# Peptides against a protein of PDB entry 6UG1, part 56

Target 1, 304 residues: chain A of PDB entry 6UG1
Amino acid sequence: SNEERKRRKYFHMLYLVCLMVHGFIRNEWINSKRLSRKLSNLVPEKVFELLHPQKDEELPLRSTRKLLDGLKKCMELWQKHWKITKKYDNVGLYMRTWKEIEMSANNKRKFKTLKRSDFLRAVSKGHGDPDISVQGFVAMLRACNVNARLIMSCQPPDFTNMKIDTSLNGNNAYKDMVKYPIFWCEVWDKFSKKWITVDPVNLKTIEQVRLHSKLAPKGVACCERNMLRYVIAYDRKYGCRDVTRRYAQWMNSKVRKRRITKDDFGEKWFRKVITALHHRKRTKIDDYEDQYFFQRDESEGIPD
Target 2, 301 residues: chain A of PDB entry 6UG1 as posed
Amino acid sequence: SNEERKRRKYFHMLYLVCLMVHGFIRNEWINSKRLSRKLSNLVPEKVFELLHPQKDEELPLRSTRKLLDGLKKCMELWQKHWKITKKYDNEGLYMRTWKEIEMSANNKRKFKTLKRSDFLRAVSKGHGDPDISVQGFVAMLRACNVNARLIMSCQPPDFTNMKIDTSLNAYKDMVKYPIFWCEVWDKFSKKWITVDPVNLKTIEQVRLHSKLAPKGVACCERNMLRYVIAYDRKYGCRDVTRRYAQWMNSKVRKRRITKDDFGEKWFRKVITALHHRKRTKIDDYEDQYFFRRDESEGIPD

## One batch from the design tools (peptide; made by RFdiffusion4, then SolubleMPNN)

Design b2_p13_4_s3 (from b2_p13_4 with E8K E11A V13L)
Fold by OpenDDE base, seed 4:
Structure b2_p13_4_s3 (fold): chain B 304 residues (1-304), chain A 13 residues (1-13)
Amino acid sequence: as target 1 above (304 residues)
Amino acid sequence: SLEEELEKILAEL
């Protein structure tokens, strides 16, 4: 019905706000001074120096290469720190079906909300789910004075799916779900004026995204619970930015149709949500990023 | 506050 379409749209919007607020809160928690002091001790001086290379005036790319090597060594150090990767208790923050949402509304399961103290302890011990691990990695880089962002791929239910969801029955459903991350890191490269993408936990990759990312879900089975639609960046100064354009090869032709921002009302509403979560002044880094997004929009073209 | 801004956003739903 038209009513069910409206209901799913509004529920998608509500769920998206809750996810974006969750990302904001986790981004605040990883700024803990106590955690920072502990995690800085994981990074030896030689690796710290690679994270903070001098500007090579002859070849700025040499400075970027040092930073990339420092980030690679940080992933190796993080892997040594992290002892236990827990499975998600259910689907974690991956996308639920509409049927799962309806069934969950009937089950008043007291979700044990992870408290800030429990999160800090989990990161500090190296015990937790993949999301806690990525968040802890961002905290370690921030402890080393690196301009690292927490990235969250928000997975609200698909309001464009009007089908009655058949149960996602399959033995591989969890494996396909976790094939691509929901959380990752970005690091500012002051030499190239670009964000470097870092997945320290899932794919264990560092990339400089040009047209496509390795972190973008590919294939039907993995896209059932992980649709790239709302990639939100949280920085150390409580900035909040939509960075979906970086990771979406087909933003205009494919991704936009699955976003609330497909219409003017949804665009205005989503801008209000971003503005409410953005607690810093604009910087030259934001100008370089917006210029990159503009060039990516021009290069994709307007879908016919 | 962030809470008041979120409440306003939620009231527009």
Scores: peptide ipSAE 0.034, ipTM 0.754, DockQ to the pose 0.677
Fold by OpenDDE base, seed 2:
Structure b2_p13_4_s3 (fold): chain B 304 residues (1-304), chain A 13 residues (1-13)
Amino acid sequence: as target 1 above (304 residues)
Amino acid sequence: SLEEELEKILAEL
């Protein structure tokens, strides 16, 4: 019905806000001074120097290469620190079906929310799910004075799916769900004026994204619970930015149709949500990023 | 309405 379409759209919006607020809160928690002091001790001086290379005036690419090598070594150090990777309880923050949502609404299960103290303890011990691990990695980079963002791929239920039964075929292996991350890191490269993508936990990869990312879900089974629609960046100064354009190859043709921002109402609403979560002034880094997004929009073109 | 609740949530942020 038209009513069910409205209900699913509004529930998607509510769920999206809750996810974006969750990302914001986790971004605050990883700014913990107590955690920062502990995590800085994991990074030896030689690796810290690689994270902060001098500008090579002859070949700026050499400075970027040092930063990339420093980030690689940080991923290796993080793997040594992280002792226990827990599986997600149920689907974690991956996308639920409408049927799963309806069934969960009938089940008055008290959601156990992880407290800040428990999160900080989990990161400090190296015990937790992959999301906690990524968030801790961002905290370690921030402890080393690296301009690292927490990235969250928000997975609200698909309001474009109007099927009555949205049950997934039971064979969606946990492996297909977790094949691509929900959380990752971006690091500002001051030499190339670009964000470097870092997945320290799942794919264990570092990328300089141009047209596509390895972190963008591919294949039907992987996309069922991880649909790239809302990639939100949280910086160390409580900035909040939509960075979906970086990771979406087909933003205009495919991704936009599955976003609340497909219409003017949704665009205006989503801008209000971003503005509410954006607690810093604009910087020159935002100008370089917006220029990159503009060039990506021009290069994709308008969908026919 | 759910819209009013969303506005309230946004105003509390």
Scores: peptide ipSAE 0.031, ipTM 0.708, DockQ to the pose 0.131
Fold by OpenDDE base, seed 3:
Structure b2_p13_4_s3 (fold): chain B 304 residues (1-304), chain A 13 residues (1-13)
Amino acid sequence: as target 1 above (304 residues)
Amino acid sequence: SLEEELEKILAEL
């Protein structure tokens, strides 16, 4: 019905705000001075120097290569620190079906809210789910004065799915759900003027995204609970930016149709949400990023 | 505040 379409659209919007606020709160928690002091001790001086290379005036790419090597070593150090990766409770922050949402409303589920103190303890001990692990890795890089962003792929329910029964095919194993991450890291390369993508936990990859990312979900089973639609970046200065364009190969042709921003009302509304979560002034880094997004939009073209 | 801005966003839902 038209009423069910409206209901699903509004519930998607509400759920998206809750997810984006969750990302914001986790980004505040990883800025903890107490946590920073503990995590800086995990990084030896030689690795710190690689994270902060001098500018090579002859070949700036040499400086980028040192930074990439430093980030690789930080991922290895993080794997040694992280002792216990817990499975998600149910589906974590992966996408729920409409049926699962309706069933959850009827169930008095005791939501175990993770407190800030419990989060800081979990990161310090190296015990937690993959999201806590990624968030802790971002905290470690920030403790080393690296300009690292927390990235969140927000998974609100699909308001474009109007099926009554949205049951997943029974074969969607936990393995297919977690094949691609929900949280990852980006690091600013001051030499190339680009963001470097780092997945320290799931795929254990470092990439310089040009046209497509390895972190973009592929295949039906993986996309059932992980649709690339809202990739939000949270920086150390409480900036909030939509970076979906980096990770979406087909932003204009495919991704936009699955976003609230497909119409002018949704675009204006989503801009208000981003503005509310963006607590810093614009920087030259934002100019370089917006220029990159513009070039990516021109290169994709308008969908026929 | 962030809360006041979120309340405004929620009132538009």
Scores: peptide ipSAE 0.031, ipTM 0.743, DockQ to the pose 0.682
Fold by OpenDDE base, seed 5:
Structure b2_p13_4_s3 (fold): chain B 304 residues (1-304), chain A 13 residues (1-13)
Amino acid sequence: as target 1 above (304 residues)
Amino acid sequence: SLEEELEKILAEL
């Protein structure tokens, strides 16, 4: 019905706000001074120097190469720190079906909410799910004075899916679900004036995204619980930015049709949510990023 | 507060 379409749209919006607030809270927790002091001790001086190379005036690319080598060594150090990767409880923060949402409303399962103290202990011990591990890696880079962002791919239920039964019958459903991350890191390269993408936990990759990322889900089975629609960046100064354009190859032709921002009402509403979560003034880094997004929109063109 | 801003955003749903 038209009413069920409205209900799914509103529930998607509510769920999206809850996910974006969750990302904001986790970004605050990883700014803990107590955690920062512990995690800085994991990074030896030689790796710290690679993270902070001098500007090569002849060839700025040499400085970027040192930063990339430092980030690679930080990923290796993080793997040594992390002792236990827990499986997600059910589907974690991956996308639920409408049927799963309706069934969960009937089953008041007390979700064990992870407290700030439990999170800080989990990161310090190296025991937790992949999301906690990525968040801890961002905290380690911030402890080394690196301008690192927490990235979250928000997975609200698909309001464009009007099917009642979306039962996912796949035997490998968990493996396909976790093939691509929900959380990752971005690092500001002050030499190239670009964000570097870092997945320290899942794909264990470092990318300078041009047109597409390896972190973008591919294949039907992987996209069932992980649709690239809302990629939100949380910085060390409590900035909040939509960075979906970086990771979406087909933003205008495909991704926009699955976002609340497909219409003017949804665009204005989503801008209010971003503004409420954005607690810093604009910087020259935001100008370089917006220029890159503009160039990516022009290069994609208008969908036929 | 952030809570009051979120409540306003939720009231627009």
Scores: peptide ipSAE 0.123, ipTM 0.827, DockQ to the pose 0.700

Design b2_p13_4_s4 (from b2_p13_4 with E8K E11S V13L)
Fold by OpenDDE base, seed 4:
Structure b2_p13_4_s4 (fold): chain B 304 residues (1-304), chain A 13 residues (1-13)
Amino acid sequence: as target 1 above (304 residues)
Amino acid sequence: SLEEELEKILSEL
C-alpha cells in the first residue's frame, strides 16, 4: 500500500539516525585518553617515524610511500595485539530484512548494550567483534597523532524493497554477510591531499581510492545485508561527513536511488542529520575532499 | 544539545 511505503521510508530514516548516532558515540569512545596511552605503546618509534614522514619537496610521493609503509606495519602490529575476533551477535549492524524487523518488534530481547567501560576493556585486551577491532585500530592511529577517521557504512532497512517476505534463504548467509566490512578507517595523506582507505581487519587492505574501492560490496548475496548507501566518516575532532561518493562507483545511477536523498525532502532532512552530528569548523581538508567528490560527480555524469 | 537536535530531527519525521 501507499501507507506501507510511507511507514518503511519513516522507519528507514529513524533507523539511519540511530546508526549514525551509534557511530558518533563509538567515535567519542575511541578518543579515550586512557585507551590512547595504552595503544601508543603498541607502536615502536621506527613505525611512528614512518607515520610522520618529512615532506619530500622533490617528490611528495616518497612521503606518501613512507606513510603507507607505516600504516601496513600498524596493521601487522594490530593483528599481533588482537587475540580473539568474536562472531557478531545475530547480524550485528548489517542490514536486517523487513520480516526480521517485524519479528524483532514482538521480541523484547534485552540487547546487552555494550557499555563504554566494556568497549575500552575489549579493545585493550584485543577481544571483540570485527567492529570493535576496527574502532580500536582507529584509536591506535589517533594515539600516534595520525589524522585517522572512523568510517561506518550505515545499513538501514531497504525502504525501496516493497516485498512482504524478504527472508534471506541460504547456508552461507553469515559468510556472505561478513565478506565486506561495515566499519573501516581513513587516514589523511597531507602530501597527496587525499584520504587513504584502510581495512585492518576484514580484507586487511590499504588503498588510495580513485574510481572504485575493494570495500564496496559486490555480488547479490553480499549486497543482501551490506548495501553501500550511507558511508559516514567520524574524525578525531567530532566532524561528521558523508563520504559515500568515494566508495560508490555509481553514485548517481545506482546508489542515489536507494538513499533517502533521492528527493529534495530527503536531501534536506539528511543534511540536518549530518549538521547535528558535525561538531567542528570546516577545514581545508574538507575543501580538498569536496573538490574530489565534485570531480567524481562530473566524471560519472548524470544518468540518462 | 545533540539530544535536542536529534529530537527535533525525529519530530520532523
Scores: peptide ipSAE 0.045, ipTM 0.787, DockQ to the pose 0.773
Fold by OpenDDE base, seed 5:
Structure b2_p13_4_s4 (fold): chain B 304 residues (1-304), chain A 13 residues (1-13)
Amino acid sequence: as target 1 above (304 residues)
Amino acid sequence: SLEEELEKILSEL
């Protein structure tokens, strides 16, 4: 019905705000001074120097190569620190079906909310789910004075799916779900004036995204619980930015149709949510990023 | 507060 379409749109918007606030809170927790002091001790001086190379005036690419080598070594150090990767409880922050949402409303399961103290302990011990591990890696880079962002791919229920039963039948449902991450890292390269993408936990990869990322879900089974629609960046100064354009090859033709921002009302509303979560002034880094997004929109073209 | 801003955004839904 038209009413059920409105209800699903409303519930998608509410769920999206809750996910974006969760990302904001986790970004605050990883700024903990106590955690920073512990995690800085994991990084040897030689690796710290690679993270902070001098500017090569002849070839700035040499400085970027040192930074990339430093980030690779940080991923290796992080793997040595992390002892236990827990499975997600059910689907974690991956996308739920409408049927799962309706069934969960009837089952008042006390969600065990992870407290700040428990999170800090989990990161410090190297014991937790993949999301806690990625968040801890961002905290380690920030402890080394690296301009690292926490990235979250928000997975609200698909308001464009009007099917009543969306039961996911699959023996490998968990493996397909976790094939691509929900959380990752970005690092500012001051030499190339670009964000470097880092997945330290899932794919264990470092990318300089041009047109597409390996972190973008591919294949039907992987896209059932992980649709790239809302990729939100949280920086060390409590900035909040929509960075979906970086990871979406087909933003205009495909991704926009699955976002609340497909209409003027949804665009204005989503801009209010971003503004409420953005607690810093604009910087030249934001100008370089917006210029990159503009060039990506021009190069994709207007969908026919 | 952030909470009051979020409550306003939620009231506009």
Scores: peptide ipSAE 0.058, ipTM 0.794, DockQ to the pose 0.770
Fold by OpenDDE base, seed 2:
Structure b2_p13_4_s4 (fold): chain B 304 residues (1-304), chain A 13 residues (1-13)
Amino acid sequence: as target 1 above (304 residues)
Amino acid sequence: SLEEELEKILSEL
């Protein structure tokens, strides 16, 4: 019905806000001074120097290569620190079906929210789910004075799916679900004036994204619970930015149709949500990023 | 709480 379409759109919006706020709170928690002091001790001086290379005036690419090597070594150090990767309870923050939402609404299950103290303990011990592990990795980089962002791929229910039954086939569902991350890291490269993408936990990759990322879900089964629609960046200064354009090859042709921002009302509303979560002034880094997004929009073109 | 932060952000929308 038209009413069910409105209900699903509204519930998508509410769920999206809840996810974006969750990302904001986790970004605050990883700024913990107590956690920072513990995690800085995981990084040897020689690796810290690689994270902070001098500018090579002859070949700036050499400085970027040192930073990339430092980030690689940080991923290796993080794997040594992380002792236990827990499976997600149910689907974690991956996308739920409408049926799962309806069934969950009927079940008055008290959601056990992880407390800040428990999160900080989990990161300090190296025990937790992949999301906690990524968030802890961002905290370690921030402890080393690296300009690292927490990235969250927000997975609200698909309001464009009007099917009554949205049941997913069970057996491979978890493996396909966790094939691509929900959380990752970005690091500012001051030499190339670009964000470096870092997945320390899932794919264990470092990328300089130009047109596509390995972190973008591919294949029907993987996209059932992980649709690239809302990739939100949380920086160490409580900035909040939509960085979906970096990871979406087909932003204009495909991704926009599945976003609330497909219409002017949704665009204005989503800008309000971003503005409410954006607690810092604009910087030259934001200018370079917006220029990159503009060039990506021009290069994709307008869908016919 | 998460709920209080949600309520603040929702009140600002």
Scores: peptide ipSAE 0.040, ipTM 0.776, DockQ to the pose 0.204
Fold by OpenDDE base, seed 3:
Structure b2_p13_4_s4 (fold): chain B 304 residues (1-304), chain A 13 residues (1-13)
Amino acid sequence: as target 1 above (304 residues)
Amino acid sequence: SLEEELEKILSEL
C-alpha cells in the first residue's frame, strides 16, 4: 500500500539517524586520552617515522610510499594486538529485513548496550567484534597523530524493498554477510592530497580509491545485508561527512535510487542530519575531497 | 544541543 511505503520510508530515516549517531558516539570514544596513551605504545619509533615521512620535494610519491608502508606495518601490529574476534550477535549493524524488524518489535530482546568503559577495555585487551577492532585501529592511528577517519557504511532497512518476505539464503548467510566490512578507516595523505582507504580487519587491505573500492559489496548474497548507500566519515575533530561518492562506482545510476536523498525532501533532511553531527569548521582537506567528488560525478555522467 | 537538533530532525519526519 501507499501507507506501507510511507511507513518503511519513515522507519528507514529513523534507523539511519540512530546508526549515524552510533558512529558519532564510537568516534568520541576512540578519542579517549587513556586509550590513546595505551595504543601509542604498540607502535615502534621506526613505524611512527614511516607514518610521518618528510616531504620529498623531488618526488612526493616517495613520501606517500613511506606512509603506505607505515600503514601496512600498523595493520600487522594490530593483528598481533588483537587476540579474540567475536562473532556478531545476530547480524550486528548489517541490514535487517522488514520481517526481522517486525519480529524484533514483538520480542523483548534484551539489547545489551556496550558501555564506554567496556569498549575501552575491549580495545585495550584486543577482544571484541570486528567493529570494535576497526574502531580500535583508528584510535591507534590517532594516538600516533595520524589524521585517521572512522568510516561507517550505514545499513538501514531497504525502504525500496516492498516485499513482505525476503527469503535470505540460510546456509552461508553469515559468511556472505561478513564478506565486506561495515566499518573501516581512511587516512589523509598530505602529499597526494587524497584519502587512503584502510580495512585492517576484514579484507586486510590498503587502497587508493580511484573509480571503485574493494570494500564495495558485490554479488546478490553479499548485498542482502550490506548495501552501499550511506558511507559516513567521522574525523578526530568531530567532523561528519558523506563519503559515499568515493566507494560508489554508480552513484547517480544505482545508489541514489536506494537513498533517502533521491528526492528534494530527503536531500534537505539528510543534510540537516549531517550538519547536526558536523562539529568542526571547513578545512582545505574538505575542499580537496569535494573537488574529487565533483570530478567523480562529472566522470560518471548523468544516467541515461 | 545535538539532542535538540536531533529532536527537531525527528519532529520533521
Scores: peptide ipSAE 0.060, ipTM 0.794, DockQ to the pose 0.782

Design b2_p13_5_s1 (from b2_p13_5, 5 letters changed)
Fold by OpenDDE base, seed 3:
Structure b2_p13_5_s1 (fold): chain B 304 residues (1-304), chain A 13 residues (1-13)
Amino acid sequence: as target 1 above (304 residues)
Amino acid sequence: LEEELKKILEEFK
């Protein structure tokens, strides 16, 4: 019905806000001074120097290569630190079906909310789910004075899916779900003036995204619980930015149709949410990023 | 909006 379509749109908006604020709170927690002091000790001086290369005036690419090598070594150090990767309880922050939402509304399941103290302890010990691990990796890079962002792929229920019965086939559902991450890292490269994408936990990859990312879900089974629609970046100065354009190859043709921003009302609403979570002044880094997004929109073209 | 966001967060805790 038209009423059910309105209800699902409203519930999608509410759920998206809750996810975006969850990302904001986790981004605040990883700025803990106590955690920063502990995590900086994981990075030896030689690796710190690679993270902060001098500008090579002859070939700036040499400086970028040092930074990339430093980030690779940081991923290796992080794997040594992280002792226990816990499975997600249920589906974690992956996308729920409408049926699962309706069933969960009937079951007053006490969500065990992880307290800030428990999070800091988990990161400090190297014991937790993959999301806590990625968040801790961002904290370690920030402890080394690296301009690292926490990236969150927000997975609200699909308001465009009007089917009641999405029977998700049972046995491989978890493996397909966790094939691609929900959280990752971006690092600012001051030499190339670009964001470097880092997945330290899931795919264990570093990439300089041009047209497509390895982190973008591929295949029907993987996309059932992970649809790339709202990729939000949280920086160390409490900036909040929509970076979906970086990771979406087909932003205009495919992704936009599945976002609340498909219409002017949804675009204005979503801009208000981003503005409420964005607590810093604009910088030249934002100008370079916006220029990159503009070039990506021109290169995709308008879908026929 | 910030107050609405806080209220929504309290309901989902």
Scores: peptide ipSAE 0.028, ipTM 0.718, DockQ to the pose 0.127
Fold by OpenDDE base, seed 4:
Structure b2_p13_5_s1 (fold): chain B 304 residues (1-304), chain A 13 residues (1-13)
Amino acid sequence: as target 1 above (304 residues)
Amino acid sequence: LEEELKKILEEFK
C-alpha cells in the first residue's frame, strides 16, 4: 500500500539517524585520552616516523609510500594486540529484514548496550567484535597524531523493498554476512591530497581508492545484509561527511535509487542530519574531497 | 545534538 511505503520510508529514516548517532558516539569514545595513552605505547618510534614522513619535494610519492608502510606496520601491530574477535550477537549492525524488525519490536529484549567504560576496556584488552576492533585501530592511529577517520557503512532496512515477507531465503551463513566490513578507517594523505582506505580487521587491506574499492560488497548473498548506501566518515575533530561516492562505483545509476536522497525532500533531510552531526568548520581537506567526488560524478555520467 | 535530532525526526511525523 501507499501507507506501508510511507511507513517503511519513515522507519528507514529513523533507523538511519540512530545508526549515524551510534557512529558519532563511537567516534567520541575513541577520542578518549586514557585510551590514547595506552594505544600510543603499541607503536614503536620507527613506525611513528613512517606515519609522519617529511615531504619529499622531488617525489611526493616517496612520502606517500612511507605513510603506507607505516599504516601496514600499524595493521600488523594491531593484529598482535587483538587477542579475541567475538562474533556479532545476531546480525550486529548489518541490515535487518522488515520481518526481523517487526519480530524484534514485539521482543522487549534488553539489548545490553555496551557502556563507554566497557568499550574502553574491550579495546585496551584486545577483546571484542570486529567493529570494536576497527574503532580501536582508529583510536591507535589518532593516538599517533594521524588524521584517521572512522568510517561506518550504515545499514538501515531497505525502504525500496516492498515485499510483505522479507525473510532471507536460506541460511545466509554468518560468513557471507561478515565477508565485507561495516566499519573501517580512512587516513588523510597530505602528500597526494587523498584519503587512504584501511580495513585492519576484515580484509586486512590498504587501498588508494580511485574508481572502486574492495570494501564494496559484491554478490547477492553479501548484499542482502550489507548494501553500500550510506558510508559516513567521522573525523577526530567531530566532522561528519557522506563519503559514499568514494566506495560506490555506480552512485548515480544504482546506489542513489536505494537512498533517501533519491528525491529533493530526502536530500534536504539528509543534509540536515549531516549538518547536525558535523561539529567542525570546513577545511581544505573537505575541498579536495569534494573535488574528487565531483570528478567521480562527472566520470560516471548521468544514467541513461 | 539529541534535541536537534528529535526536531529533525518530528518534521517527518
Scores: peptide ipSAE 0.032, ipTM 0.725, DockQ to the pose 0.825
Fold by OpenDDE base, seed 5:
Structure b2_p13_5_s1 (fold): chain B 304 residues (1-304), chain A 13 residues (1-13)
Amino acid sequence: as target 1 above (304 residues)
Amino acid sequence: LEEELKKILEEFK
């Protein structure tokens, strides 16, 4: 019905705001001075120097290569620190079906909300789910004075799916779900004027994204609980930015149709949510990023 | 708004 379409759109909007606020709160927690002091001790001086190379004026690419080597060594150090990767409870922050949402409303399961103190302890010990591990890795890079962002792929229920029964049939549903991450890292390369993508936990990869990312879900089974629609970046100065354009190959033709921003009302609403979570002034880094997004929109073309 | 959003997040966690 038209009423059920409105209800699913409203619930998608509410769920999206809750996920974006979750990312904001986790980004505040990883700025902990106590955690920063502990995690800086994991990084040897030689690795710190690679993270902060001098500008090579003749060949800026040499400086970028040192930074990439430093980031690779940081991923290896992080794997040594992290002792226990817990499975997600149920589906974690992956996409729920409409049926699962309706059933969850009836079951007052007391989800144990992870407190800030418990999060800081989990990161310090190296014990937690993959999301806590990625968030801790961002905290370690920030402890080394690296301009690292926390990235979150927000997975609200699909308001474009009007099916009543959306039950997922499959014994391997968990493996397909966790094949691609929900959280990752970006690092600012001051030499190339670009963001470097880092997945320290899931795919254990470093990318300089041009047209596509390895972190973008591929295949029907993986896309059932992980649809690339809202990739939000949280920086160390409490900036909040939509960076979906970086990771979406087909932003205009495919991704936009599954976002709240498909219409003018949804675009204005989503801009208000981003503005409410963006607590810093604009910088030259934002100008370089917006220029890159503009070039990506022109290169994709406007779908007729 | 932050407190209401925290409450909603606690219900969804």
Scores: peptide ipSAE 0.029, ipTM 0.722, DockQ to the pose 0.093; fails the geometry check
Fold by OpenDDE base, seed 2:
Structure b2_p13_5_s1 (fold): chain B 304 residues (1-304), chain A 13 residues (1-13)
Amino acid sequence: as target 1 above (304 residues)
Amino acid sequence: LEEELKKILEEFK
């Protein structure tokens, strides 16, 4: 019905706000001074020097290569630190079906809230799910004075799916779900004036995204619980930015149709949510990023 | 809806 369409749209909006607030809270927790002091000790001086290369005036690419090598070594150090990767409880922060939401509404399930103290202990010990591990990796880079963002791919229920039964095929559901991450890292490259994408946990990859990312879900089964729609960046200064354009190859033709921002009301609403979570002034880094997004929009074109 | 939102908020705390 038209009423069910409205209900699903509103529920999607509310769920999206909850996810974005969760990302904001986790971004605050990883700024813990106590955690920072512990995690900085994981990074040897030689690796710290690679993270902070001098500007090569002759060939700036040499400085970027040092940074990339430093980030690779940080991923290796992080793997040594991380002792226990827990499975997600149920589906974690991956996308739920409408049926799962309706069934959850009827069940008085007590969800186990992870307190800040428990999170900090989990990261410090190297015990937790992949999301906690990624968040801890961002904390380690921030402890080394690296301008690292926490990236969250927000997975609200698909308000464009009007099917009543959205049951997923069971056998490989978890494996397909966790094939691509929900959380990852971005690192600012001051030499190339670009964000470097780092997945330290899932794909264990470092990318300089131009047109597409390996972190963008591919294939029907993987996209059932991980639909690239809202990729939100949380920086160390409590900035909040929509960076979906970086990871979406087909932002205008495909991704926009599945976002609340498909219409002017949704765009204005979503901008208000971003603004409420954005607690810093604009910087030249934001100008370079917006210029990159503009060039990506021009290069994609307007869908016919 | 409020109870569902509270549950969602509790899942994400």
Scores: peptide ipSAE 0.027, ipTM 0.724, DockQ to the pose 0.063

